Peptides against a protein of PDB entry 5A53. Designs and how they scored, part 192

Target 1, 230 residues: chain A of PDB entry 5A53
Amino acid sequence: LVENVKQALFIPGQSCNKNLHDIMVDLSALKKPDMKRFNRKNDIHPFEDMSPLEFFSEKNDCSLMVLMTSSKKRKNNMTFIRTFGYKIYDMIELMVADNFKLLSDFKKLTFTVGLKPMFTFQGAAFDTHPVYKQIKSLFLDFFRGESTDLQDVAGLQHVISMTIQGDFQDGEPLPNVLFRVYKLKSYKSDQGGKRLPRIELVEIGPRLDFKIGRIHTPSPDMVTEAHKKP

## One batch from the design tools (peptide; made by RFdiffusion4, then SolubleMPNN)

Design b2_p24_5_s4 (from b2_p24_5, 7 letters changed)
Fold by OpenDDE base, seed 3:
Structure b2_p24_5_s4 (fold): chain B 230 residues (1-230), chain A 24 residues (1-24)
Amino acid sequence: as target 1 above (230 residues)
Amino acid sequence: MTWEELLQALEEAENAELPRSKPL
C-alpha cells in the first residue's frame, strides 16, 4: 500500500521573529501544495510537552510539522517533527545561521509547483551517524512528494543538496548541515556514443546553514510499527 | 555533479526506508 503524500504544518512559536517568518515562507514554498501555515503564534515547548503538537497533527491531518522559535540560546530555531498515528515519532532542532539567504536574494526563476525534488547528500555520516541518518530520513520524508517512476526524471526541476560542513571525530560538536536548493538544467549531449545529458545547477534559494540542537528519537516499538510492510 | 550521480541519488532516495505516518 502506497501511503498518501505527507502534509506539512508550519507553526510560528511565541518567539517567532520576522527573519524566521521569512524563512518559514520560503521553505514552505518548496512543500506546496502539501503544506499549511498558521498565521497566529502558538506558545509550544515540544521538549517539555509534546501534546499540543500531537493535537495539531491530528486536527490538521499533518504528519510533518515545523515549529519556528527563537531565543538567546536557540536563535532561529526550526524544530522539525514527524508523527506516527498522530503521536510524536521524532523531533530535531535545526538552528538557522545568520548568513541565510531568502528566495528574494536569488535571480527569480520560474518553476512548476508540486514537482518532486531530487536529493543529494554530501558526507559519509549521513549513512553512518545516527543524528545525520535522522536528518537524511527527515528531509527525504519531508520533500519526497508523490512517488514517481525513474522515467519522469526528465521532468525534475530542482535539487535539494544537504552537505555536512567538514569532518568530525567522535565526541566533537556535530558540524552544521548546509541546505541548498538548485534548479536543474539538462542539455542533450552527444559525447562518445553514450548520450548522457549534461547538467547545470543554478542556486535558487533559500540558503540555510543548520546548526543541530536537541533531538527526540522514537521508541524501538514505534520504529517497528512505523516500518511494517503489508 | 554528473547525470549518473544524480540518477544514483534519486534511486537511493526512492529506495529509502522511511517511516509511515499512519499504522497499517
Scores: peptide ipSAE 0.604, ipTM 0.940, DockQ to the pose 0.854
Fold by OpenDDE base, seed 4:
Structure b2_p24_5_s4 (fold): chain B 230 residues (1-230), chain A 24 residues (1-24)
Amino acid sequence: as target 1 above (230 residues)
Amino acid sequence: MTWEELLQALEEAENAELPRSKPL
């Protein structure tokens, strides 16, 4: 079953600022061509009323949405939303820390649009903790292009690294997730007459440190329906 | 490119960004 590539919709909220707009532009560039952006601010409060997001999901045929909002309590907030059958499946608030870097802060590297990135997840909690499992699932789902047999490491141009910032115990605030994007550079090194392939990672941006906010989890019934193979 | 070479390059890139905790 070739799953159709999920389309993403980026939505500026009413409180969207310049920094969030710039972050939205750069992050959405990684989702091209499978991305739409609204140019107008929309007054959407997804944790109060989800109906506008379900409407936008259906109207735009997008199963992925990102709402850009900012407040004193939730600065640079990216609410990631997934839908199933145009109904809200899950939501998570990821607040971008002020130390963010844009694509313009890095050396301009040409990249092919539409190449599937490889993901790395650093931290055991990505496999064990429900919140980090949701983040892992979300980002894999968000940036998974067409299921080309990924065995062609030769076609790999980008790596997205996601790292949990330090250890944490039960009842402690959840550590940030460090989002990094690298381009793979292959060099032929002439060391002692043997051409060894050398790989270098070059950060290309954006650089985002995500603080975890509010979460909406799907009902058990919706989980069951979403995992039913057609 | 082996998976091991890629992991090593990732560890090197990430360790370059993380402030090296001074070894005690």
Scores: peptide ipSAE 0.103, ipTM 0.672, DockQ to the pose 0.049
Fold by OpenDDE base, seed 1:
Structure b2_p24_5_s4 (fold): chain B 230 residues (1-230), chain A 24 residues (1-24)
Amino acid sequence: as target 1 above (230 residues)
Amino acid sequence: MTWEELLQALEEAENAELPRSKPL
């Protein structure tokens, strides 16, 4: 039993500014058609009270949410939320660094709406460290879309690359996650008897460097229920 | 990035254990 494609709700917080709005527009364009955006600001503090987000999840039938807030302590903060049974499953704050680039900063390439992106993760910590495992899980889940057969790989146009910015040791501040979006170009190559296509990646945006903030993790019981297979 | 690395990344993504949005 495959679930329906998870719907995303983008929520401007009370402190949402023009930059966050522009980032929201560009990031949400990658989630079309499975995306809703609120036009009104909402006063939501998810790490103080989760109830408003649970209410919005249920009312909008959205199991993915992104809250856009900004403060002196948490500038350009995107809180990514997942729900299970319209209850909070997990949350993570990802603060966009000031060096961000919008789609308008890149050459206008034809973008096909509704294509599933391919993901690449650079950094061993995505498979070992709990926080980076959560980030990997979140972004895979957020952009999973419909199940595609491997035969449709030739139709894949977009690669989302997530890179951990440098090495770190235990007890050090967690490095940023570099979010990059590329258009895939494939060429027929006749190299060495293996007819493997040559690929080129062209950055199309947005470009986001995520600083990791606060995290909420699900209870062990909720993890067990959410991962039950039929 | 190679074509083989892309295929592997697709396979890993399809095989990823992701949480359901709703109970069974």
Scores: peptide ipSAE 0.607, ipTM 0.942, DockQ to the pose 0.862
Fold by OpenDDE base, seed 5:
Structure b2_p24_5_s4 (fold): chain B 230 residues (1-230), chain A 24 residues (1-24)
Amino acid sequence: as target 1 above (230 residues)
Amino acid sequence: MTWEELLQALEEAENAELPRSKPL
């Protein structure tokens, strides 16, 4: 059984500011058509009470949520939430650094709405470290879209690159994750041989550096049920 | 990034074990 494309709900929290709103607009544009946005601020504290998010998940039929909040301790905070059976599966706080760039800061390139982005992950910790494994899983799930045949790779227009900012040791603060979005340009090699297409990547935005915050992980039982195959 | 690196990243993404949103 293939599930329908996961829908995303973007929720401005009570402390949502203009910068977070602009970031929300740009990030949600990459999830079109599979996204909803609330126009009203909601007073939600997901690490204190998860029940309002479970209610919104069910009411909107959205298994992906992004809560936009900002405080002195957690500036430009994007809480990414996934649900399983409308219950909280996992949560992660990703705080956007002040050096962010919006789509308006880049050259306007025409792109097709609704194309699945390709992901690239730079840093061994995305496969080994539990927090970065959760980030990898989250972003792959968030932007998975429709299943696309390898033949539709020729139609790929967007590359999302996620890079761990530097090395770290056990017990050190987790490095930021650098989120970058590129337009893929493919050039046919005219020279009649089996030459692979030349590709060029042009940054289109948004540009976000994510500082990792609080995390909620699912119970082992919920992991088992969420990964159960028919 | 090469075309081969791009194809590999697609294959890895399609083979990723992701949680379902709803029970079976």
Scores: peptide ipSAE 0.576, ipTM 0.931, DockQ to the pose 0.856

Design b2_p24_6_s1 (from b2_p24_6, 9 letters changed)
Fold by OpenDDE base, seed 1:
Structure b2_p24_6_s1 (fold): chain B 230 residues (1-230), chain A 24 residues (1-24)
Amino acid sequence: as target 1 above (230 residues)
Amino acid sequence: PKKYKIDSAGKTVEEIIADALALE
């Protein structure tokens, strides 16, 4: 079964800067080989006109897109877009906080390109709150693609961890989502004749704290169509 | 890089990471 891995397109917006470019490079490295990056800046305003994104989706055969923009109001903004049938399904703005760390900030650990990550989500809201449910769905869709039988946990080299930064009540601003990437090392420890599997986690980057911005939710009709597996 | 050694016996990956994050 050829897993239909969703392709991602990374688009520098007109306001894309060096920091966003570096973030784009590092985040897209986790999506290799199933990613494309534009080298040219494109003047796209997805919440004003979505048509250019639909055009790029179709032209590049990418159902995932990330637009990199920065302004005073929306600094280090990564707009994540999903399409269905080359039409916009959903969008979410995730602004990277200034405390980000690049891959170069971590010890270079070799990982095999193309291995599917494991995911962990910390925070009950990932299962209950519509915005965090969308984020969970997006990142699972973005980096894992279609559910394969994870046959060999031993073959999984890295974990993507997403944590909601603190508790919140209804009507309060939505807490940031902490994005972390870890390399897994499995080793057998001989303690007292029982071989207990032990796992070592090593952060490999990038480290991104996402502030949630604007959201576009799919129409009920598109939800129904997208859940109709062909 | 912070290295976390976690006993994974009977733990889910989620539990392992939760344990690791608790060490941060």
Scores: peptide ipSAE 0.050, ipTM 0.699, DockQ to the pose 0.025
Fold by OpenDDE base, seed 5:
Structure b2_p24_6_s1 (fold): chain B 230 residues (1-230), chain A 24 residues (1-24)
Amino acid sequence: as target 1 above (230 residues)
Amino acid sequence: PKKYKIDSAGKTVEEIIADALALE
């Protein structure tokens, strides 16, 4: 089943600043060609009223949305939204820490647009904790692109790494998620007359540390509907 | 930029990536 590639819409909120804009540009570059960006700011408050996002989802045929907002309480906030049938499925606020790095902070490497990234998730909570499970699911949905059976290893150019920053106990604040992007370079090294395959990982950016904010979880009914294979 | 060179002899790509990330 070739699932249609989910399209993403990046929306500058009214409080979108230069840093968020730059982050938006760099993060959205990883979603090309399946990405749209609004150039105009939109006054959207998704946790107060979801209707504008549902409208944008339908109008732009995008099941993925990212709202860029910033306030004193929620600085550099990227609200990730998924829709199902153009209705809100889930939402999560991911606030980018001030230590972020843009693509311009890394050595520019040529990459082919549209290649599927490999994903790595570090932290057991990605499989057990509901919030981190949602994050894992979200980022897989966001960047996985077309499910082609032919994962040509030769086509693996990018690795997206997500790491939970440290251990946590119940009742403690949820650790940040460290988002990293690497270019995978395969080469044959001639060492001692044996050609050994070598892999080199080079960080290419952006580098984002996400603080977890507010979450909207899907209704049980919507979960059931979204998991129904057509 | 962090650059990791890992000998992939006998390792899966996933293992190589995991090894590289463990060095961070």
Scores: peptide ipSAE 0.036, ipTM 0.664, DockQ to the pose 0.024; fails the geometry check
Fold by OpenDDE base, seed 2:
Structure b2_p24_6_s1 (fold): chain B 230 residues (1-230), chain A 24 residues (1-24)
Amino acid sequence: as target 1 above (230 residues)
Amino acid sequence: PKKYKIDSAGKTVEEIIADALALE
């Protein structure tokens, strides 16, 4: 089954700053060609009124949206939104920590647009905890691209790594998610007559540490409907 | 640029990546 690639819309909020803009540009570059960006700021408060986002989803035919806002309480906030039938499915606030690095901070490497990333998730909570399950689902949905049965291993160019920063117990603040992007380099090692594939990972950016903020979860009915439609 | 040299002897790409990331 070839699933249509989900389109993403990046929206600068009214409080979007230069850092968030730069982060938006770099993160959205990984979603090319399946990405749109607004150039103007929009006064959107998704946890107060979701209707503008639903309107943008429908108008732009984008089932993925990212709203860029910043405040004292929610600095460098990327609100990730998914829609189903142009209605809000889920939302999550991911605030970028100040230690972020842009693509310009890394060695420029040739990148082929449209190649699917591999994913790695580090932390048991990605499979057990509802919030981290949502994050995992979101990022897979955001960057997985076209589902083709042809896993052309030759098409694997980069790896998106997501790591939960440490262990936590119930009732404790949720640890940050460390977002890293690597380019995969394959070398033939002629060590001792065994051609073992040697793989090197080179970080290419951006480097983002996400603090988890507010979450909107879908209704049980929406979950059921979303799972029925490929 | 952190180059992670991963010994890929008998490992899947996923295992290699996991090993590389464990070194961070």
Scores: peptide ipSAE 0.029, ipTM 0.663, DockQ to the pose 0.024; fails the geometry check
Fold by OpenDDE base, seed 4:
Structure b2_p24_6_s1 (fold): chain B 230 residues (1-230), chain A 24 residues (1-24)
Amino acid sequence: as target 1 above (230 residues)
Amino acid sequence: PKKYKIDSAGKTVEEIIADALALE
């Protein structure tokens, strides 16, 4: 089953600033060739009215969207949206902390467009807590690309790492999610006649620390429908 | 750029990555 790669649409909101634009450019580069970017700002408030996003999903045939907005209350806000049948499935606000690094802050490493990233998730809450489960699911959907049966480990050039920043208890503010991207280098080491693969990880950017904002969760009916599609 | 070099003797790629990230 060749699963069609989900297409992403990046949308500058009316309050999109230079920093968010730069972040958008760098993050969307990881989604090439399966991304579109709007060049114009759009006045969209997804938690007030979702209809414009559903319209854009259908018009652009994109099941993934990212809205870039910034305000005093929600600085450097990336709203990640998934659609199913061009209807909103879920949304989550992820605000980028001021300590972000762009691709220009790292050594330019050539990457082959279309290579599938590996994923690493650090923190038990990614498997137990509903918000972090949604984040995990979202980023897997966003960057997983085409499923190839060939686990060609040799083709794995990128690692997307997501880490929950610290422990938390129920009722406490949710810790940030640390987003990191690495290039994987595999070396054949000949140590004592045993070919032990040596792996080197090199951070390539962007580096983003996400503060969790507002969330829209799918209805149970939409969850059931989304899981029934092969 | 931070470089992490981990010997993969008996470890999965995921374990190697986890170990490398723990060194940050």
Scores: peptide ipSAE 0.026, ipTM 0.622, DockQ to the pose 0.024

Design b2_p24_6_s2 (from b2_p24_6, 8 letters changed)
Fold by OpenDDE base, seed 2:
Structure b2_p24_6_s2 (fold): chain B 230 residues (1-230), chain A 24 residues (1-24)
Amino acid sequence: as target 1 above (230 residues)
Amino acid sequence: PKKYKIDSAGKTVEEIIADAEALK
């Protein structure tokens, strides 16, 4: 089954700043070629009115959207939106902490555009807690790329790592999600005359610590319909 | 295992690398 690659649209909000723009550029580079960006700021408040996002989803044929906004309460906010049939499926605010690193902060490593990342998820809550399940689902959906049976495993060049920053109990604030991107570097180590393939993980960026904000969850009916479509 | 997903909960970097190698 060849699943169509979901297209992403990056939208600068009215309050988008330089840092968010830079983050947007770097994160969207990982989604190339399946990415569009708006150059103009748009005054969109998705938790107040979703209609503009649904319109953009349909107009641009993008089932993934990222809205870049910043305020005192929601600094460096990336609202991730998924649509189904150009209707809002789910939304989540992920606020980038100030300790972020851009691609320029790392060693420039060449990568092939369009290769699928591997994913690593650290933290049991990714499989048990509804919010972290949504985050896991979102990022898998966002970056999984084209499902081809023919993808040469030799083409796996990078790993997206997502880690829940610590344990938490019910009723406590949700820990941040640490987003890291690594390139797989293969070394031929001559250890004792046996060429053992060694793989090293080299961080390539961006480095983002996400604080979880507001969430919109789909209706049960939309969940059912979304699971029926390949 | 899905070819592109490594569950690395509680794994060391070395174990993650080994899992990634096993997927190749």
Scores: peptide ipSAE 0.018, ipTM 0.489, DockQ to the pose 0.031
Fold by OpenDDE base, seed 1:
Structure b2_p24_6_s2 (fold): chain B 230 residues (1-230), chain A 24 residues (1-24)
Amino acid sequence: as target 1 above (230 residues)
Amino acid sequence: PKKYKIDSAGKTVEEIIADAEALK
């Protein structure tokens, strides 16, 4: 079964700066080879007019897009967009906190490009709260794609960890989502003749703390269409 | 008000490993 891996398009907005560019480069490296990046800034305001994004989706055959913008109100903002049939399905603003770390901040480890990551989600709200459910769905869709056969599990080298930063109640501001990337290192521990596979996790970056911004949710009709297995 | 608790907020590296092993 040829996995229909979703292609991602990274778009620098007009307000994209060096930090956002670096974040874009590092995050997009995890999506290689199924990624395109624009080199030119584009003046796009997705919550005002979605038409340019739909045009880019169609023109580039990308169902995933990330718009990089920064303002005083929305600093280091990554707007994640999904399309269905080249129409906007959903959008979410995820603002990167200033404590971010780039790949260059970690020890360079060789990793195979194109291996699917494992995911870990920490926080019950990822399964119960609509916003965090959308985030979970988005990141699974973005980096893992469609479910492949379990046989590829032996080749899994990366873990993407997403953690909700703290408890919250209805009506409170939504806690940040902590994005971490780890490489799995398998060591053969010879303890007492039983080779217990010892797995160690090494953080490889990027390290991103996402503040949740504006959200666009899909229409019920689009949800129904998107869940129809072809 | 619906309370959302982080069950495993701050999974240790060991817990993440265990979760990753369980996914295998």
Scores: peptide ipSAE 0.030, ipTM 0.621, DockQ to the pose 0.027; fails the geometry check
Fold by OpenDDE base, seed 3:
Formats: structure tokens, C-alpha cells, sequence
Structure b2_p24_6_s2 (fold): chain B 230 residues (1-230), chain A 24 residues (1-24)
């Protein structure tokens, strides 16, 4: 069963600034060709009223959305939304720290559109903690391309790395998630007469440190319905 | 707040993972 690639819609909120716009452009470039962007700002408050996002999901046939907003309390905020049957499934606020790097900050590497990224998740909480499990699921859904057979190792040129920044206990503030994108370079290293293929990772950007904000979890009924679809 | 900069230049996947684990 070839799962249809989920389409993403990027939405500038009313408070979207130049930095958020640049981040939006660079992050959305990783989702090409399965991405749409609005050019107009929209006054959307998803934790107060979800109806505008459900309308946009249906109108644009997108099951993934990213709302770009910024305030004093929630600076450089990317709200990631997933829909199921054009209804809100889950939402998470991920605020980009000021130390971000754009694609222009890295050496221009040719990006091939449509390449499937590999994923690496660093931190046990990605498998055990409900918030980090949601983040892992979200990013897998967001950047997972067409389910073509894994046989073409030659097509695996990019690695998306997500790292939890430090340990935490129950009741403590959730550590940031470090988002990094790498290109795999295979070098024929002549070490000692044995040509060992050496794989090097080269960071290509963007570089984003995400602070976790508000979360909307799916209803038990929606979880059951989402798992029934093969 | 310790700004952990992972410099990944010239590192293997395994080395990057190990560096990230050392930041735990």
C-alpha cells in the first residue's frame, strides 16, 4: 500500500515577522514538492478557535499545517497541526530559539527535490514520554516522503536529526528539541590500502532549537479512527 | 543556559549520536 504523501500548508499568522518568514521558507523547502504557502497573513488563534484551520485543511487538501506567530510570551512560534478527515487531530507549539541558522548560513549544496530523509532521534523520552512521542510522530509524518521500497540506499542523501537537550524528571520543564539536517557524503577513503567507504555528515540547515509550548492531544475516538486506516 | 553547539563537521552518524548522548 503506497501511503499518499501528506501535504503541508504553511500559514503566516498576523504577528509573523521577517525572521519567521525566513524560517518558514527554509523549513518548507525540505517539504517540496508536497508544500503550499500562504502569502497573506491570517489572524488565527488555534488554541481559542480551531475552525479556520479545519477550513484551510479541507480547502487546500492538506493534512499538515504550520502556523507562524510571534509574541513576547511565544517568540518565533511554529504551531504544528495535523488533521484527520479535515478535523484537528493534534497540535503542538514549537518556539524557535534566537540561535537559529538559515540555509544561506551553510555552504550551498544541491538539494534534490523528493529525496526521502533518514531520521535519527536522540533521547529515550522520544519513545516513552507522551510529548516527545508526539513530536517524533509529527516529524516522521511531516517529512516522510512516498513509501518507495527501501532498496535504493542511493536515494538516502539526507538525515534529519532530533535531539532532546538534556535529561529531565517528572514535573520539570521539558528540554528543547535540537533540529538538524545533514547531507550524507560518501568518500572513498584510502586508509592503509583498504578502500573503506567513509560516510561523512555535512550540516546543510536549517538549524533550529525548539522550545516546547502548548499541546492539543487527539480525542480517543480520533486515535482509534486514525489507526484503523491502513 | 549552556548553549550546546554540536559541531557536526567531518563527523560520522555514530559520532554525532555519541556527541548528542554525551549532552544528556
Amino acid sequence: as target 1 above (230 residues)
Amino acid sequence: PKKYKIDSAGKTVEEIIADAEALK
Scores: peptide ipSAE 0.016, ipTM 0.499, DockQ to the pose 0.025
Fold by OpenDDE base, seed 4:
Formats: structure tokens, C-alpha cells, sequence
Structure b2_p24_6_s2 (fold): chain B 230 residues (1-230), chain A 24 residues (1-24)
């Protein structure tokens, strides 16, 4: 089954600033060609009223959305939204820490648009903790592209790495998620007449540390419906 | 082009590198 690639819509909120705009541009570059961006600010408050997002999902045929907002309480906030049947499935606020790096902060490397990323997840909580399971599911869903049984090895270009920043216990604040993007660089090492393939990872950006904010989880019924393969 | 099934979900960076090297 070739699953259709999920389309993403990036929406500047009313409080979107220059930093969030730049982050949006750089992050959305990883989703090309399956991405749309609004140029105008929209006054959307998804945790108060989800209806505008459902409307945009349907109107733009996008099952993925990212809302960029910033306030004193929620600085550099990227709200990631998934829809199912144009209804809100889940939402999560991920606030970008001030130590972010843009693509311009790294050596310009050419990449082919539409190549599928590889994923690395560092931290046991990605498999056990509900919030980090949602984050893992979200980013896989957001960036994995078309599900194919066969991947062309020549198409392996970049790695998306997500790391939980430290250990935590129940009742403690949730550690940040470190988002990193690497390009695979293959070298032919001539070591002693044997051409051994050497692969190196080169960070290409953006570099984002996500602080976890508010979350909306799907109902059990929506989970069941979303997992029904047609 | 050789097509392979690659599942990189949950792998370490080192494991992904090793897998990619084994496929060359």
C-alpha cells in the first residue's frame, strides 16, 4: 500500500515574530514539496477553539498543521496539529528555546527535495511515556513521507534526530526534546588499498530545542478510527 | 538502483551508519 504523503500547512498566528517566521521557513524546507505556508497572520487559539484549524485542514486538504505563536508565557511556540477526516486528532505545543540555529548558521549543503529522512530517537520514554510517544508518532508522521516497502539506498540523504534531554521521574517537568538534522556524507576511505565506505553525519540544521507545552490527545474512538486501514 | 527495506525508526545514529555501510 502506497500511503499518500500527508500535506502540511504552516500558519503564522497573530503573534508570530521574525524568529518564528525564520524557524518556520527552515523547518518547512524539510517537508517540501508536501508543504504550504500562509503569508498572512491568522488569529487562531487552538486550545480555545479548534474550528478554524478544522476549516483550514479541509480547505487546504492538509492533515498536518503547524501554528506559530509567541507570548511571554509561550515564547516561540509551534503548535503541531494532526487531523483525521479534517477533525482535530491531536495537538502539542513545542516551544523553541532561544539557542536555536537556522540553516544559515550551517554550511550550505545541497539536498534533493523529496528524499525520505531516516529517524533516530534517543530516550526510552519515546516508547513508554504517553507525551513522548505522541511526539515520536507526530514527527514520524510529519516527515516520513510516502510509506514504501522498498527504499532506494541512494535516496538516503538525511537523518532527523530527536533526543530527550536527560532523565526524569513521574511528577517532574518533562525534559526538552532536542531536534537535530544531519546529512549523510559518504567518503571513500582508501585505507591500505581497501576502499571502505565511510559515512559521516554533518549537521545541516535547523537546530531546535523543544520545550513541551499543552497537549490535546485524541479520544479512544478517534484512535481506533485512525488506525483502521481501509 | 538497489532497493532495500530500511526501518530506521528508533535506531541510534551509530546503528543507522552501520546499516548504511552494510548496504554499500
Amino acid sequence: as target 1 above (230 residues)
Amino acid sequence: PKKYKIDSAGKTVEEIIADAEALK
Scores: peptide ipSAE 0.018, ipTM 0.525, DockQ to the pose 0.038

